Peptides against a protein of PDB entry 7BBL. Designs and how they scored, part 12

Target 1, 86 residues: chain A of PDB entry 7BBL
Amino acid sequence: IAQESLESQEQRARAALRERYLRSLLAMVGHQVSFTLHEGVRVAAHFGATDLDVANFYVSQLQTPIGVQAEALLRCSDIISYTFKP

## One batch from the design tools (peptide)

Design b1_p16_1_s2 (made by RFdiffusion4, then SolubleMPNN; from b1_p16_1 with A1M R2M V11L E12Q)
Fold by OpenDDE base, seed 1:
Structure b1_p16_1_s2 (fold): chain B 86 residues (1-86), chain A 16 residues (1-16)
Amino acid sequence: as target 1 above (86 residues)
Amino acid sequence: MMTTEEFVAALQAELA
């Protein structure tokens, strides 16, 4: 019985995750997004762009617990999850 | 850093 190799399955899974991720980015363009960061930190910001190698989020009007930054950079590694209203 | 416009174009190109 022929089965798809584990390597091929993983490749398909990565491709599916990439597409899902990119479509979520497209959906959040122009919206305020709530980000959950490490150590229970929550911030909100207007989404602008990312590096497509999944390195950085470029956002505006970043509301943090200690203030607001007009323009800001969020490292993808700092982000646990995000939500937004389409 | 890309502008939002450039970013959207890049996304759409990859998702085409």
Scores: peptide ipSAE 0.454, ipTM 0.888, DockQ to the pose 0.726
Fold by OpenDDE base, seed 5:
Structure b1_p16_1_s2 (fold): chain B 86 residues (1-86), chain A 16 residues (1-16)
Amino acid sequence: as target 1 above (86 residues)
Amino acid sequence: MMTTEEFVAALQAELA
């Protein structure tokens, strides 16, 4: 009986994860998102868009410890996790 | 920088 290669299985897994990620981004459009950054820093902002290849987050009304920034760019590498209310 | 509209369109295209 033929068996799918390990590499092929990994490819399917990556594709599935990519889809789930993209659907998550779509779901957060127009919503306020809470971002957890390094060293316990948490910020909230309205999600606008990302670069699909680099995964930079373009946001507005970024609430930071020192005030609100009208527009901001969050690097994917700075983000540990995020949550939002659909 | 991609606009929200362009972003949504791109997502929908990739998810189709």
Scores: peptide ipSAE 0.455, ipTM 0.888, DockQ to the pose 0.758
Fold by OpenDDE base, seed 3:
Structure b1_p16_1_s2 (fold): chain B 86 residues (1-86), chain A 16 residues (1-16)
Amino acid sequence: as target 1 above (86 residues)
Amino acid sequence: MMTTEEFVAALQAELA
């Protein structure tokens, strides 16, 4: 039988990564999330939504070193990683 | 910005 091309294998790998990312966003709904930002800054906020294309994070009750912000936008480029308890 | 409801619906539609 004909073997799957390398290009097709790479497409399936990218699709699998996209699916896992989207499922993580779905799991974050209604939870407080800890975000690791640049320069060792770590913040916590309640997850609201994202832009599916740009991946901007819309959050509430953002806890920062200088205080709490009721509503905030975290750009994907500012986020190194995130973690939460499902 | 999307509402939480709209966001969840969009995610589920793409994952279906």
Scores: peptide ipSAE 0.444, ipTM 0.886, DockQ to the pose 0.713
Fold by OpenDDE base, seed 2:
Structure b1_p16_1_s2 (fold): chain B 86 residues (1-86), chain A 16 residues (1-16)
Amino acid sequence: as target 1 above (86 residues)
Amino acid sequence: MMTTEEFVAALQAELA
């Protein structure tokens, strides 16, 4: 029987992952988020917005080892994972 | 950078 092409299957998978990502961003609004960065660095910040091309996280009250930054930009490429309480 | 409200609206539009 005819099967969906491999490329089409991959496209569906990417779309599903993107949807899950976007929904996580939506749920993140108004919450403090703990970000895990490279080399075991963890920071916490209030989520503001992102670039929808998965480029930047715009956050506030970023807690770092040397203090709190009122506003900050986190590159998505620097973020390994994040957690928050919905 | 856009406002949070604009961001939420954009997300909802894409997820619709």
Scores: peptide ipSAE 0.450, ipTM 0.887, DockQ to the pose 0.648

Design b1_p16_1_s3 (made by RFdiffusion4, then SolubleMPNN; from b1_p16_1, 6 letters changed)
Fold by OpenDDE base, seed 2:
Structure b1_p16_1_s3 (fold): chain B 86 residues (1-86), chain A 16 residues (1-16)
Amino acid sequence: as target 1 above (86 residues)
Amino acid sequence: PLTVEEFVARLEALLA
């Protein structure tokens, strides 16, 4: 029986993860998102958009441990994970 | 930075 190569399987897996990521961004638009940053820091912000690389996040009403920032940029390198309610 | 509309359009294009 014909079997897909390991390389092809891995490619499909990466594509699936990419799609899930992009769809999550679409679902996040206009919603408050909780971001987990390094050192256990957690912030919440309203998600607006990302840059063209779909990496860095433009957010508003960023709630940080030291106060609220009206407008902010969260770099992808700073984000460990995020959660939100669709 | 892109507008929300531009951003959404870009994502939709990437997902097409």
Scores: peptide ipSAE 0.356, ipTM 0.859, DockQ to the pose 0.634
Fold by OpenDDE base, seed 3:
Structure b1_p16_1_s3 (fold): chain B 86 residues (1-86), chain A 16 residues (1-16)
Amino acid sequence: as target 1 above (86 residues)
Amino acid sequence: PLTVEEFVARLEALLA
């Protein structure tokens, strides 16, 4: 009986997580998203799009502790997590 | 940045 290898199991897991990530981006289009950044900083902004690598985020109306920024770029490396209401 | 149409098309292609 053929058995699935550990490597094959890991590949399926990575593929599933990648798909979930991409689908979340589609669902974010046109919605306000709450981003959790480093050092306990949390901001909210309207999601526009990402770059071609689907990593860095182009957003508008970024609400920060200091004020509102009309247009902004959130680098993937600065984001810990995000939440939004579809 | 990409237009909305271009962005959506790219995501759909990656998910195909």
Scores: peptide ipSAE 0.353, ipTM 0.859, DockQ to the pose 0.591
Fold by OpenDDE base, seed 4:
Structure b1_p16_1_s3 (fold): chain B 86 residues (1-86), chain A 16 residues (1-16)
Amino acid sequence: as target 1 above (86 residues)
Amino acid sequence: PLTVEEFVARLEALLA
């Protein structure tokens, strides 16, 4: 019986995670999202779009501990996780 | 950057 290689399994796993990620972005469109950043910082913002690489987040009404920014860019590298109500 | 429509279209293309 033929068995899928470990490398192939990993490729499928990565593809599945990528799809899940992209679908989450679709679900985020037009919604307020809660972002968890480094050092326990949590912010909320209305999700607009990402850059062409689907990495950095363009958001509006960014609520931070020190105030609200009308427009902001959240770098992917600064985001630990996010949650929202679909 | 992109309009909402353009962004959504790009995501859908990536998921095709």
Scores: peptide ipSAE 0.359, ipTM 0.860, DockQ to the pose 0.574
Fold by OpenDDE base, seed 1:
Structure b1_p16_1_s3 (fold): chain B 86 residues (1-86), chain A 16 residues (1-16)
Amino acid sequence: as target 1 above (86 residues)
Amino acid sequence: PLTVEEFVARLEALLA
């Protein structure tokens, strides 16, 4: 039985994480999502879609510490993590 | 931005 190379193992791991990410986006459609941003800032918003690069998030009813924005764009670089209930 | 339908179609294509 041949041993799989480390490079191949890492490639499969990255592919698995990418698939998990994309599937999470599908599950987020139409749901409210809680986002953790930098400096301990946490916001909640209804997820709509992303740009073609599947990086930046278009959301609505964004609840921030200083108010609510009807429509907003959350840049990939601003997001640390997110949680939601499918 | 993409419509919901366009977005979903894009993701499904990436996952195919």
Scores: peptide ipSAE 0.360, ipTM 0.861, DockQ to the pose 0.627

Design b1_p16_1_s4 (made by RFdiffusion4, then SolubleMPNN; from b1_p16_1, 6 letters changed)
Fold by OpenDDE base, seed 2:
Structure b1_p16_1_s4 (fold): chain B 86 residues (1-86), chain A 16 residues (1-16)
Amino acid sequence: as target 1 above (86 residues)
Amino acid sequence: MMTVEEFVARLQAELA
């Protein structure tokens, strides 16, 4: 029985995750997104775009615990998770 | 900073 190598399996898994991520970004366009940051901080913002190389999130109307920022950049490393209504 | 249109196009290209 032909068996796919572990390396190939890992490659496919990474590709699948990348695709799922990119499709989520596509679905976010024009929507408000809720971001979970470190220390339990949750913010909401209108999704604009990302830097696909660095995965920075460029957002508008960022609602933070201390106010609203018209324009903001969220570093990927600061984001634990995000949710939105398609 | 790219436009939203450019961003969408880039995403679609990578997903093609």
Scores: peptide ipSAE 0.396, ipTM 0.877, DockQ to the pose 0.591
Fold by OpenDDE base, seed 1:
Structure b1_p16_1_s4 (fold): chain B 86 residues (1-86), chain A 16 residues (1-16)
Amino acid sequence: as target 1 above (86 residues)
Amino acid sequence: MMTVEEFVARLQAELA
């Protein structure tokens, strides 16, 4: 049996990561999420929705070090990681 | 922005 190509293995890995990402978004719906941003900044917000292509996060009740924003957008490029309790 | 229901439906459609 021929060995799977490196390209095929990488495609499967990317597909698996995307599926895990999408499932995490589904689990985030209606929950508060803690986001780690650059330079050690950490914020918490209630998750609303995202753009699946650009990964803009639309959130509410964003708790920042300087105050609370009722509605806000977090860009994927701003986010290092996130955690939440389903 | 889309509603929560629309967002969930879109996610589910892409997942299967």
Scores: peptide ipSAE 0.392, ipTM 0.878, DockQ to the pose 0.586
Fold by OpenDDE base, seed 3:
Structure b1_p16_1_s4 (fold): chain B 86 residues (1-86), chain A 16 residues (1-16)
Amino acid sequence: as target 1 above (86 residues)
Amino acid sequence: MMTVEEFVARLQAELA
C-alpha cells in the first residue's frame, strides 16, 4: 500500500497554515486588533489592510504606551502575535 | 496600500 511522502505531508500542513492566516485577516477587517510586539510592548489599533506578499499591516488609531498615532504601519517581522474579537 | 474592497477581493480570490 502506497504511503504519502513526508514532503507531501509538509506541503499540506503549510497550505493549511496559510489558509488559516488569510481567513484571520478577512475576519479582522474593520475591527480593533491587539498586537504583541517585541520587548513586551502591546498595542491596539484598527485594522485596515495588509500587503499579502510582504505582510505589512496598515492600521489606524494605534494606541501606544505614550499616545495615539492616527496612521501607522506595522511590519510582520515586528509582530509576535495578535488577537481580536470578530 | 490598496482599498478595502480590493483587499477583500484579493483575500477571497486566494481562498477560492
Scores: peptide ipSAE 0.400, ipTM 0.879, DockQ to the pose 0.645
Fold by OpenDDE base, seed 5:
Structure b1_p16_1_s4 (fold): chain B 86 residues (1-86), chain A 16 residues (1-16)
Amino acid sequence: as target 1 above (86 residues)
Amino acid sequence: MMTVEEFVARLQAELA
């Protein structure tokens, strides 16, 4: 019985994660999203779009501890997790 | 920045 190589399995896993990510973005369109950042900081913002290549998040009405920013860019590296109501 | 419509279209194209 032919067995899939470890490398092939990893490729499928990465593809599955990419699909899951993209589907989450699609579901986020037009919704407010809660972002968990480093140091336990949590912010909320309306999702606009992302750079699919670099994974920058373009958001509006970013609610931060120091106020609301009309438009903002969140770097993927700054985001630990996000939640939203579909 | 691309429009929402363009963004959605791009997502759907990659997910096809």
Scores: peptide ipSAE 0.403, ipTM 0.880, DockQ to the pose 0.606

Design b1_p16_2 (made by RFdiffusion4)
Fold by OpenDDE base, seed 5:
Structure b1_p16_2 (fold): chain B 86 residues (1-86), chain A 16 residues (1-16)
Amino acid sequence: as target 1 above (86 residues)
Amino acid sequence: SARTEAFVAAVEAELA
Protein backbone atom coordinates (compact mmCIF):
# COMPACT_ATOMS: atom_id res chain seq x y z
CA ILE B 1 0.00 0.00 0.00
CA ALA B 2 1.09 3.53 -0.65
CA GLN B 3 2.35 5.28 2.46
CA GLU B 4 2.60 8.96 3.17
CA SER B 5 6.17 10.19 3.51
CA LEU B 6 7.53 11.32 6.85
CA GLU B 7 7.86 14.84 5.52
CA SER B 8 4.24 14.83 4.40
CA GLN B 9 3.09 13.55 7.78
CA GLU B 10 4.99 16.31 9.53
CA GLN B 11 3.56 18.87 7.15
CA ARG B 12 0.01 17.77 7.89
CA ALA B 13 0.70 17.85 11.61
CA ARG B 14 2.07 21.40 11.40
CA ALA B 15 -0.88 22.49 9.29
CA ALA B 16 -3.35 21.06 11.79
CA LEU B 17 -1.66 22.80 14.71
CA ARG B 18 -1.54 26.08 12.80
CA GLU B 19 -5.24 25.89 12.02
CA ARG B 20 -6.11 25.15 15.64
CA TYR B 21 -3.96 28.05 16.78
CA LEU B 22 -5.53 30.48 14.33
CA ARG B 23 -9.05 29.44 15.25
CA SER B 24 -8.23 29.94 18.92
CA LEU B 25 -7.05 33.47 18.13
CA LEU B 26 -10.33 34.23 16.40
CA ALA B 27 -12.15 32.97 19.47
CA MET B 28 -10.23 35.44 21.64
CA VAL B 29 -11.03 38.51 19.56
CA GLY B 30 -12.73 41.11 21.71
CA HIS B 31 -12.55 39.00 24.86
CA GLN B 32 -10.67 39.65 28.05
CA VAL B 33 -7.68 37.35 28.32
CA SER B 34 -5.64 36.51 31.39
CA PHE B 35 -1.90 36.47 30.74
CA THR B 36 0.71 34.93 32.98
CA LEU B 37 4.01 36.76 32.64
CA HIS B 38 7.42 36.31 34.22
CA GLU B 39 7.86 36.13 37.99
CA GLY B 40 4.27 35.04 38.47
CA VAL B 41 2.81 38.34 37.30
CA ARG B 42 -0.72 38.03 36.00
CA VAL B 43 -2.42 40.66 33.88
CA ALA B 44 -5.74 40.91 32.09
CA ALA B 45 -6.41 42.60 28.77
CA HIS B 46 -8.77 42.63 25.83
CA PHE B 47 -7.32 40.83 22.85
CA GLY B 48 -7.07 42.82 19.64
CA ALA B 49 -4.64 41.13 17.28
CA THR B 50 -1.35 39.33 16.87
CA ASP B 51 1.49 39.24 14.41
CA LEU B 52 0.86 35.82 12.95
CA ASP B 53 4.54 35.07 12.40
CA VAL B 54 6.07 36.66 15.52
CA ALA B 55 3.16 36.21 17.94
CA ASN B 56 3.18 39.74 19.28
CA PHE B 57 -0.09 40.38 21.09
CA TYR B 58 -1.78 43.73 20.59
CA VAL B 59 -4.16 44.29 23.49
CA SER B 60 -6.23 47.00 25.10
CA GLN B 61 -7.14 47.87 28.68
CA LEU B 62 -4.16 46.02 30.10
CA GLN B 63 -4.65 45.69 33.84
CA THR B 64 -1.28 45.55 35.57
CA PRO B 65 -0.34 45.54 39.26
CA ILE B 66 0.39 49.26 39.08
CA GLY B 67 -2.32 50.49 36.74
CA VAL B 68 -4.10 50.22 33.41
CA GLN B 69 -2.56 50.72 29.99
CA ALA B 70 -5.11 51.67 27.35
CA GLU B 71 -3.04 50.07 24.59
CA ALA B 72 -0.18 47.64 24.96
CA LEU B 73 2.06 45.22 23.12
CA LEU B 74 2.91 41.89 24.71
CA ARG B 75 5.76 40.07 23.03
CA CYS B 76 5.72 36.30 22.87
CA SER B 77 8.81 36.25 25.07
CA ASP B 78 6.88 38.15 27.74
CA ILE B 79 4.11 35.57 27.94
CA ILE B 80 4.31 32.24 29.72
CA SER B 81 0.66 31.34 29.19
CA TYR B 82 -2.80 32.78 28.66
CA THR B 83 -6.40 31.75 29.17
CA PHE B 84 -9.88 33.06 28.46
CA LYS B 85 -13.51 32.07 28.54
CA PRO B 86 -14.94 31.63 25.05
CA SER A 1 -10.82 48.46 15.78
CA ALA A 2 -9.17 48.72 12.39
CA ARG A 3 -6.27 46.58 13.57
CA THR A 4 -8.62 43.90 14.84
CA GLU A 5 -10.67 43.90 11.66
CA ALA A 6 -7.56 43.56 9.52
CA PHE A 7 -6.34 40.76 11.76
CA VAL A 8 -9.60 38.84 11.50
CA ALA A 9 -9.60 39.22 7.73
CA ALA A 10 -6.03 37.95 7.50
CA VAL A 11 -6.73 34.91 9.65
CA GLU A 12 -9.90 34.05 7.78
CA ALA A 13 -8.02 34.33 4.50
CA GLU A 14 -5.42 31.85 5.70
CA LEU A 15 -8.11 29.45 6.92
CA ALA A 16 -10.08 29.60 3.64
Scores: peptide ipSAE 0.588, ipTM 0.919, DockQ to the pose 0.847
Fold by OpenDDE base, seed 3:
Structure b1_p16_2 (fold): chain B 86 residues (1-86), chain A 16 residues (1-16)
Amino acid sequence: as target 1 above (86 residues)
Amino acid sequence: SARTEAFVAAVEAELA
């Protein structure tokens, strides 16, 4: 019987993870997200969009320790983790 | 917003 190569199996696995990630982004649209940044800094903002290569997060109503910013860009390299309530 | 709408459209296109 024909056997799928290991490389093909890995390709399908990567594609499945990509799809799962993209669907999670759609679930965040319009919701407030809590971001944990370096040095224990935590901020909250409404999710607007990301680059498809996940380089930046475009958010609104960013709540920071020193005030609220109407529109903001968060670089993924600055984000340690994030969470939200669907 | 316009950016959000464009983002949603792009993601849905990739998932189609």
Scores: peptide ipSAE 0.599, ipTM 0.922, DockQ to the pose 0.833
Fold by OpenDDE base, seed 2:
Structure b1_p16_2 (fold): chain B 86 residues (1-86), chain A 16 residues (1-16)
Amino acid sequence: as target 1 above (86 residues)
Amino acid sequence: SARTEAFVAAVEAELA
């Protein structure tokens, strides 16, 4: 029985994951997101955009333990996880 | 914002 190559299967799997990720980003637009960072730091901010190479998160109204930043950039490498309500 | 709008457009283009 002819079947799809392993490489092709893996490529489709990666594509599916990226699609789900991108759609989740669209769902975040206009919503406040809670970010968990290193050292137990948690912040909340309104999602604006990301780099499509998943390098940075551009957010507004970033609530930190020491105050609120109108606009801010969060490096993806600093983010452990995030959650939001669509 | 302009950045957000550009981002949305870029993502939608990739998903098309």
Scores: peptide ipSAE 0.587, ipTM 0.919, DockQ to the pose 0.844
Fold by OpenDDE base, seed 1:
Structure b1_p16_2 (fold): chain B 86 residues (1-86), chain A 16 residues (1-16)
Amino acid sequence: as target 1 above (86 residues)
Amino acid sequence: SARTEAFVAAVEAELA
């Protein structure tokens, strides 16, 4: 019986994680998402899209402590985590 | 929006 190589197993694992990530993005479309940023800052915004390579988040109606921005870009490096209600 | 629609299409294409 042939045994899958370690490299192949790792490749499958990475592919699975990416698929799960992409499907989660689709689930966020049209929903308000809560983003946790650095220094304990939390914002909420409607998810519009991301860059599939860089993972920049293009959002609308961004609610910040200062006010609401109609359109905004959140860099992946600025985001610690995000949650949403599907 | 156009951006959102394009994004969805791109993701679906990768998942196909």
Scores: peptide ipSAE 0.584, ipTM 0.918, DockQ to the pose 0.845

Design b1_p16_2_s1 (made by RFdiffusion4, then SolubleMPNN; from b1_p16_2 with R3L V11L E12L)
Fold by OpenDDE base, seed 4:
Structure b1_p16_2_s1 (fold): chain B 86 residues (1-86), chain A 16 residues (1-16)
Amino acid sequence: as target 1 above (86 residues)
Amino acid sequence: SALTEAFVAALLAELA
């Protein structure tokens, strides 16, 4: 039996992660999402869209410890993780 | 530019 090359295995792994990410974006649209930021900060907002070119999340009704912003831009580099209910 | 559902779908298709 021929073994899959290490490079091929890594490529499939990257593809799997990319697919998971992209599917999550589709699922997030129109839903309120909880974002975990650095320093233990957690915010909630309705997801609008992402911009892969500039690595940003466009959101609305951003709930922060200091108030609510009707519309906001979250830099993906500031986001550690996110969760939401379908 | 903002990523749309159509664009995401296209990207997913590239992984198939």
Scores: peptide ipSAE 0.226, ipTM 0.798, DockQ to the pose 0.337
Fold by OpenDDE base, seed 2:
Structure b1_p16_2_s1 (fold): chain B 86 residues (1-86), chain A 16 residues (1-16)
Amino acid sequence: as target 1 above (86 residues)
Amino acid sequence: SALTEAFVAALLAELA
């Protein structure tokens, strides 16, 4: 039985994750997103856009423990996960 | 550069 190389399998897996990520970006535009950050911090914000160059999410109405920030940037590297309703 | 739908679509098209 023919099998893909490990490298090929890993490449497919990475591609699948990348596709899922990109599709999520399309789906979340204009929606409120719940972000899970490090140290158990959770925030909610309306998604505007991402910046691949700087690796940031441009968001609005960011709900934080100390109040709401009208406009904000969330570093993608600080985000563990996110959920939203398409 | 901010991502646009067209840009994301292009990136997706590059995937197998």
Scores: peptide ipSAE 0.220, ipTM 0.792, DockQ to the pose 0.326
Fold by OpenDDE base, seed 3:
Structure b1_p16_2_s1 (fold): chain B 86 residues (1-86), chain A 16 residues (1-16)
Amino acid sequence: as target 1 above (86 residues)
Amino acid sequence: SALTEAFVAALLAELA
């Protein structure tokens, strides 16, 4: 019986994750997002845009443990996870 | 460069 190869199955799985990620970016534009960073640090900010080339998130009204920054740049590598209300 | 809605839409189209 002919069946899809393991390599093909993995390719489809990666494509599905990529699509999910891209759709989340479109959904979060203009909304306040809660970001979980390393060392248990959590911040909230309004999402502006992401930069695929330099792996950054451009945000506004960033609420940090020591104050609020009107405009800020978050490196994607520093972000563990994020949540938001669509 | 920063991703725009149009650019993201184009990337999604490549996966469809």
Scores: peptide ipSAE 0.227, ipTM 0.800, DockQ to the pose 0.334
Fold by OpenDDE base, seed 1:
Structure b1_p16_2_s1 (fold): chain B 86 residues (1-86), chain A 16 residues (1-16)
Amino acid sequence: as target 1 above (86 residues)
Amino acid sequence: SALTEAFVAALLAELA
């Protein structure tokens, strides 16, 4: 019996994660999202759009420990995880 | 450029 290679399995897994990520972007548009950043920093912001080419999140009403930014740009590389309710 | 729903949809289609 032909068995799927490890590389093929990983490829499908990566594709599944990519799909989940992209669908989450659609789901969070216009909603407040809680972001967990490095060093235990947590912020909340309304999601606007992303720019995957430069790995940026365009958000509004960014609530940070030191204040609120009406509009801001978050680098995806600074984000560990996020949660939101549709 | 910033992603739009249409753009995201296109990206998703590439995975199908």
Scores: peptide ipSAE 0.228, ipTM 0.798, DockQ to the pose 0.349

Design b1_p16_2_s2 (made by RFdiffusion4, then SolubleMPNN; from b1_p16_2, 7 letters changed)
Fold by OpenDDE base, seed 2:
Structure b1_p16_2_s2 (fold): chain B 86 residues (1-86), chain A 16 residues (1-16)
Amino acid sequence: as target 1 above (86 residues)
Amino acid sequence: SALTEAFVRRLLELLA
């Protein structure tokens, strides 16, 4: 029985996750996204773009507990999860 | 380095 190597399996798994992530980004562009941050903080914002090098989300109309920011930058490392309506 | 819709779409094409 021919089986692909463990390395190949892991590579495919990582590629699948990466594709799913990118598709989610594509789907959320221009839509309002609910972000869950650390310490139970939740914010909502319209997704604009992301920067893989800097690991940032560029968003607009960011609704925070303090108020609304027209434009803002969210560090991906601060984001635990997100949800949105396509 | 910023990913716009067009760039993300292109990346997806490369992954296909």
Scores: peptide ipSAE 0.120, ipTM 0.730, DockQ to the pose 0.394
Fold by OpenDDE base, seed 3:
Structure b1_p16_2_s2 (fold): chain B 86 residues (1-86), chain A 16 residues (1-16)
Amino acid sequence: as target 1 above (86 residues)
Amino acid sequence: SALTEAFVRRLLELLA
């Protein structure tokens, strides 16, 4: 009996994670998102858009420890995690 | 260039 290779299993796993990620981006549109950054910094903002290679998050009403920025750019590499309520 | 909701949705359709 033929068995699926480890490589094929890993490909399916990566594809599933990619789909989940893209769906989360779609789901957060119009909602306030809580972002956890490095050094324990946490901010909240409304998600606007991302670029084609998903390298940056364009956000609005960014609440920081020292105030609110109307518009801002968050680099995905600076984000550890995020949460939001659909 | 920014991704629109429509584009993201299209990508998901291709993956399905």
Scores: peptide ipSAE 0.120, ipTM 0.731, DockQ to the pose 0.320
Fold by OpenDDE base, seed 1:
Structure b1_p16_2_s2 (fold): chain B 86 residues (1-86), chain A 16 residues (1-16)
Amino acid sequence: as target 1 above (86 residues)
Amino acid sequence: SALTEAFVRRLLELLA
């Protein structure tokens, strides 16, 4: 039986996840996004941009438990998940 | 470099 190799399947899966990620970025532009960070910390901010090189989210109007910051950088590695409403 | 909306769209095109 001829079928796609495991490596090829994994490659397609990674590509699909990357596409989903990128599309989510497009969808969140201009919207307030709720970010779930480690240790149960939740913040809200407007997405500005991301940097694949630095692996950071450039955000504005960041609402933290301490206060609101006009502009900030969130390390992608610190983000567990995010949600938003279009 | 930072990924703006326009750049993200370009990336999606490259994935296609």
Scores: peptide ipSAE 0.122, ipTM 0.729, DockQ to the pose 0.431
Fold by OpenDDE base, seed 4:
Structure b1_p16_2_s2 (fold): chain B 86 residues (1-86), chain A 16 residues (1-16)
Amino acid sequence: as target 1 above (86 residues)
Amino acid sequence: SALTEAFVRRLLELLA
C-alpha cells in the first residue's frame, strides 16, 4: 500500500472544493441568492451565469439598498459569501 | 465565456 503524497492530497482537496462550488452554482439556478459584499453590504439577486475567466456573476433582479436593477454583473472578488434556499 | 447551468452540469460530469 503506497502512501499518497501530501501534494496529491492537496490536489484532491482542491478538486473536492471545486466540485462543491460548482454544485452550489447548480443549486443556485432559479433561486434568489443573497450576496454579502464588503463593508457588510448585502444584495439579493437571481443567478443567471458566471464567467469563469473573468470571475463575474451575471445576475438579474438585483436588489440593492438603493433600488432594483434588472440585470447586473457582480465581481466574484467583491463577494465575501452567498446564501440561498434551494 | 459564460458558464450556464448546462455547462456546469457537464463540468460536474467530467469531474465525477
Scores: peptide ipSAE 0.120, ipTM 0.727, DockQ to the pose 0.446

Design b1_p16_2_s3 (made by RFdiffusion4, then SolubleMPNN; from b1_p16_2, 5 letters changed)
Fold by OpenDDE base, seed 3:
Structure b1_p16_2_s3 (fold): chain B 86 residues (1-86), chain A 16 residues (1-16)
Amino acid sequence: as target 1 above (86 residues)
Amino acid sequence: SALTEAFVARLQALLA
């Protein structure tokens, strides 16, 4: 029986993770999201959109340790994880 | 909003 190559298996795994990520972004629309950043910093904000490359997050009502920012940009590289209630 | 619709459409296209 022909067996799928290791490289092909890895490609399918990467594709599955990418799909889950994109679907999570769709689920964020219209919701407040909690973001964990570096140095243990945690913020909450209303999700607006990402740029075309899905590399930057545009959010509103960003709650930070030093106050609330009406509009903000979060770089994906600054985000360790995020959670929200669909 | 129009921007939200455009964003959603882009994601849907990536997932198609």
Scores: peptide ipSAE 0.397, ipTM 0.864, DockQ to the pose 0.566
Fold by OpenDDE base, seed 1:
Structure b1_p16_2_s3 (fold): chain B 86 residues (1-86), chain A 16 residues (1-16)
Amino acid sequence: as target 1 above (86 residues)
Amino acid sequence: SALTEAFVARLQALLA
């Protein structure tokens, strides 16, 4: 029986995480999402869409510690985690 | 909306 290499196992693991990520994006469409950013900053916003590379989030009604921003762009690289109710 | 549908379709294509 053919044995799977460590490289192949890691590839499958990365693919699984990527799939979970993309499916979470599908699930959050039109919902308010709570984002945890660096330095303990937490914001909430209604998810709209991402760019083609899924590198930036286009959101609305962004609630920040200093006020509400009607429309905003969140860089995925600035996001540590997010939660939402499907 | 059309924009939402386009976005959803894009993600679905990535997952296909």
Scores: peptide ipSAE 0.398, ipTM 0.864, DockQ to the pose 0.540
Fold by OpenDDE base, seed 4:
Structure b1_p16_2_s3 (fold): chain B 86 residues (1-86), chain A 16 residues (1-16)
Amino acid sequence: as target 1 above (86 residues)
Amino acid sequence: SALTEAFVARLQALLA
């Protein structure tokens, strides 16, 4: 029986994760999302869109510990995780 | 909005 190489398995795994990620973005459209940032900071914002390479997040009504921003940009490197209610 | 629709379309294209 032919066995798939480790590299091929890893490639499929990465592809699956990427798909899951993109689908989550689709599900986020028009919803408020809770973002967990570094140092335990958590913010909530309405998801708008991402940039062309699906990295940075454009959001509105960003609720932070020090106030609310009407519009904001969240860099992907600043985000640890996010949750939302579809 | 048109921008939202464009964004959704882009994501769908990536998933095609």
Scores: peptide ipSAE 0.402, ipTM 0.865, DockQ to the pose 0.551
Fold by OpenDDE base, seed 2:
Structure b1_p16_2_s3 (fold): chain B 86 residues (1-86), chain A 16 residues (1-16)
Amino acid sequence: as target 1 above (86 residues)
Amino acid sequence: SALTEAFVARLQALLA
């Protein structure tokens, strides 16, 4: 039977991942998020917004091992993963 | 805030 091309399948997969990512950002609005950074560093911050083009996270009340930053910017390249409760 | 509203609007547009 007819089957979509591998290229089409991969395109749909990438689109699905992108959608899930964007929806997670929407769900993050106004919530505290736990970020896992390199070297096992874990921080928590209230999510503000992201720069979708440059992939920067603009957050507030960033709790780090050395203190709290009222306002901060986290580069996507610094983030391994994140989790939060909607 | 205006920033939040703009951000949300952009995301919604991308997901439309």
Scores: peptide ipSAE 0.398, ipTM 0.864, DockQ to the pose 0.583

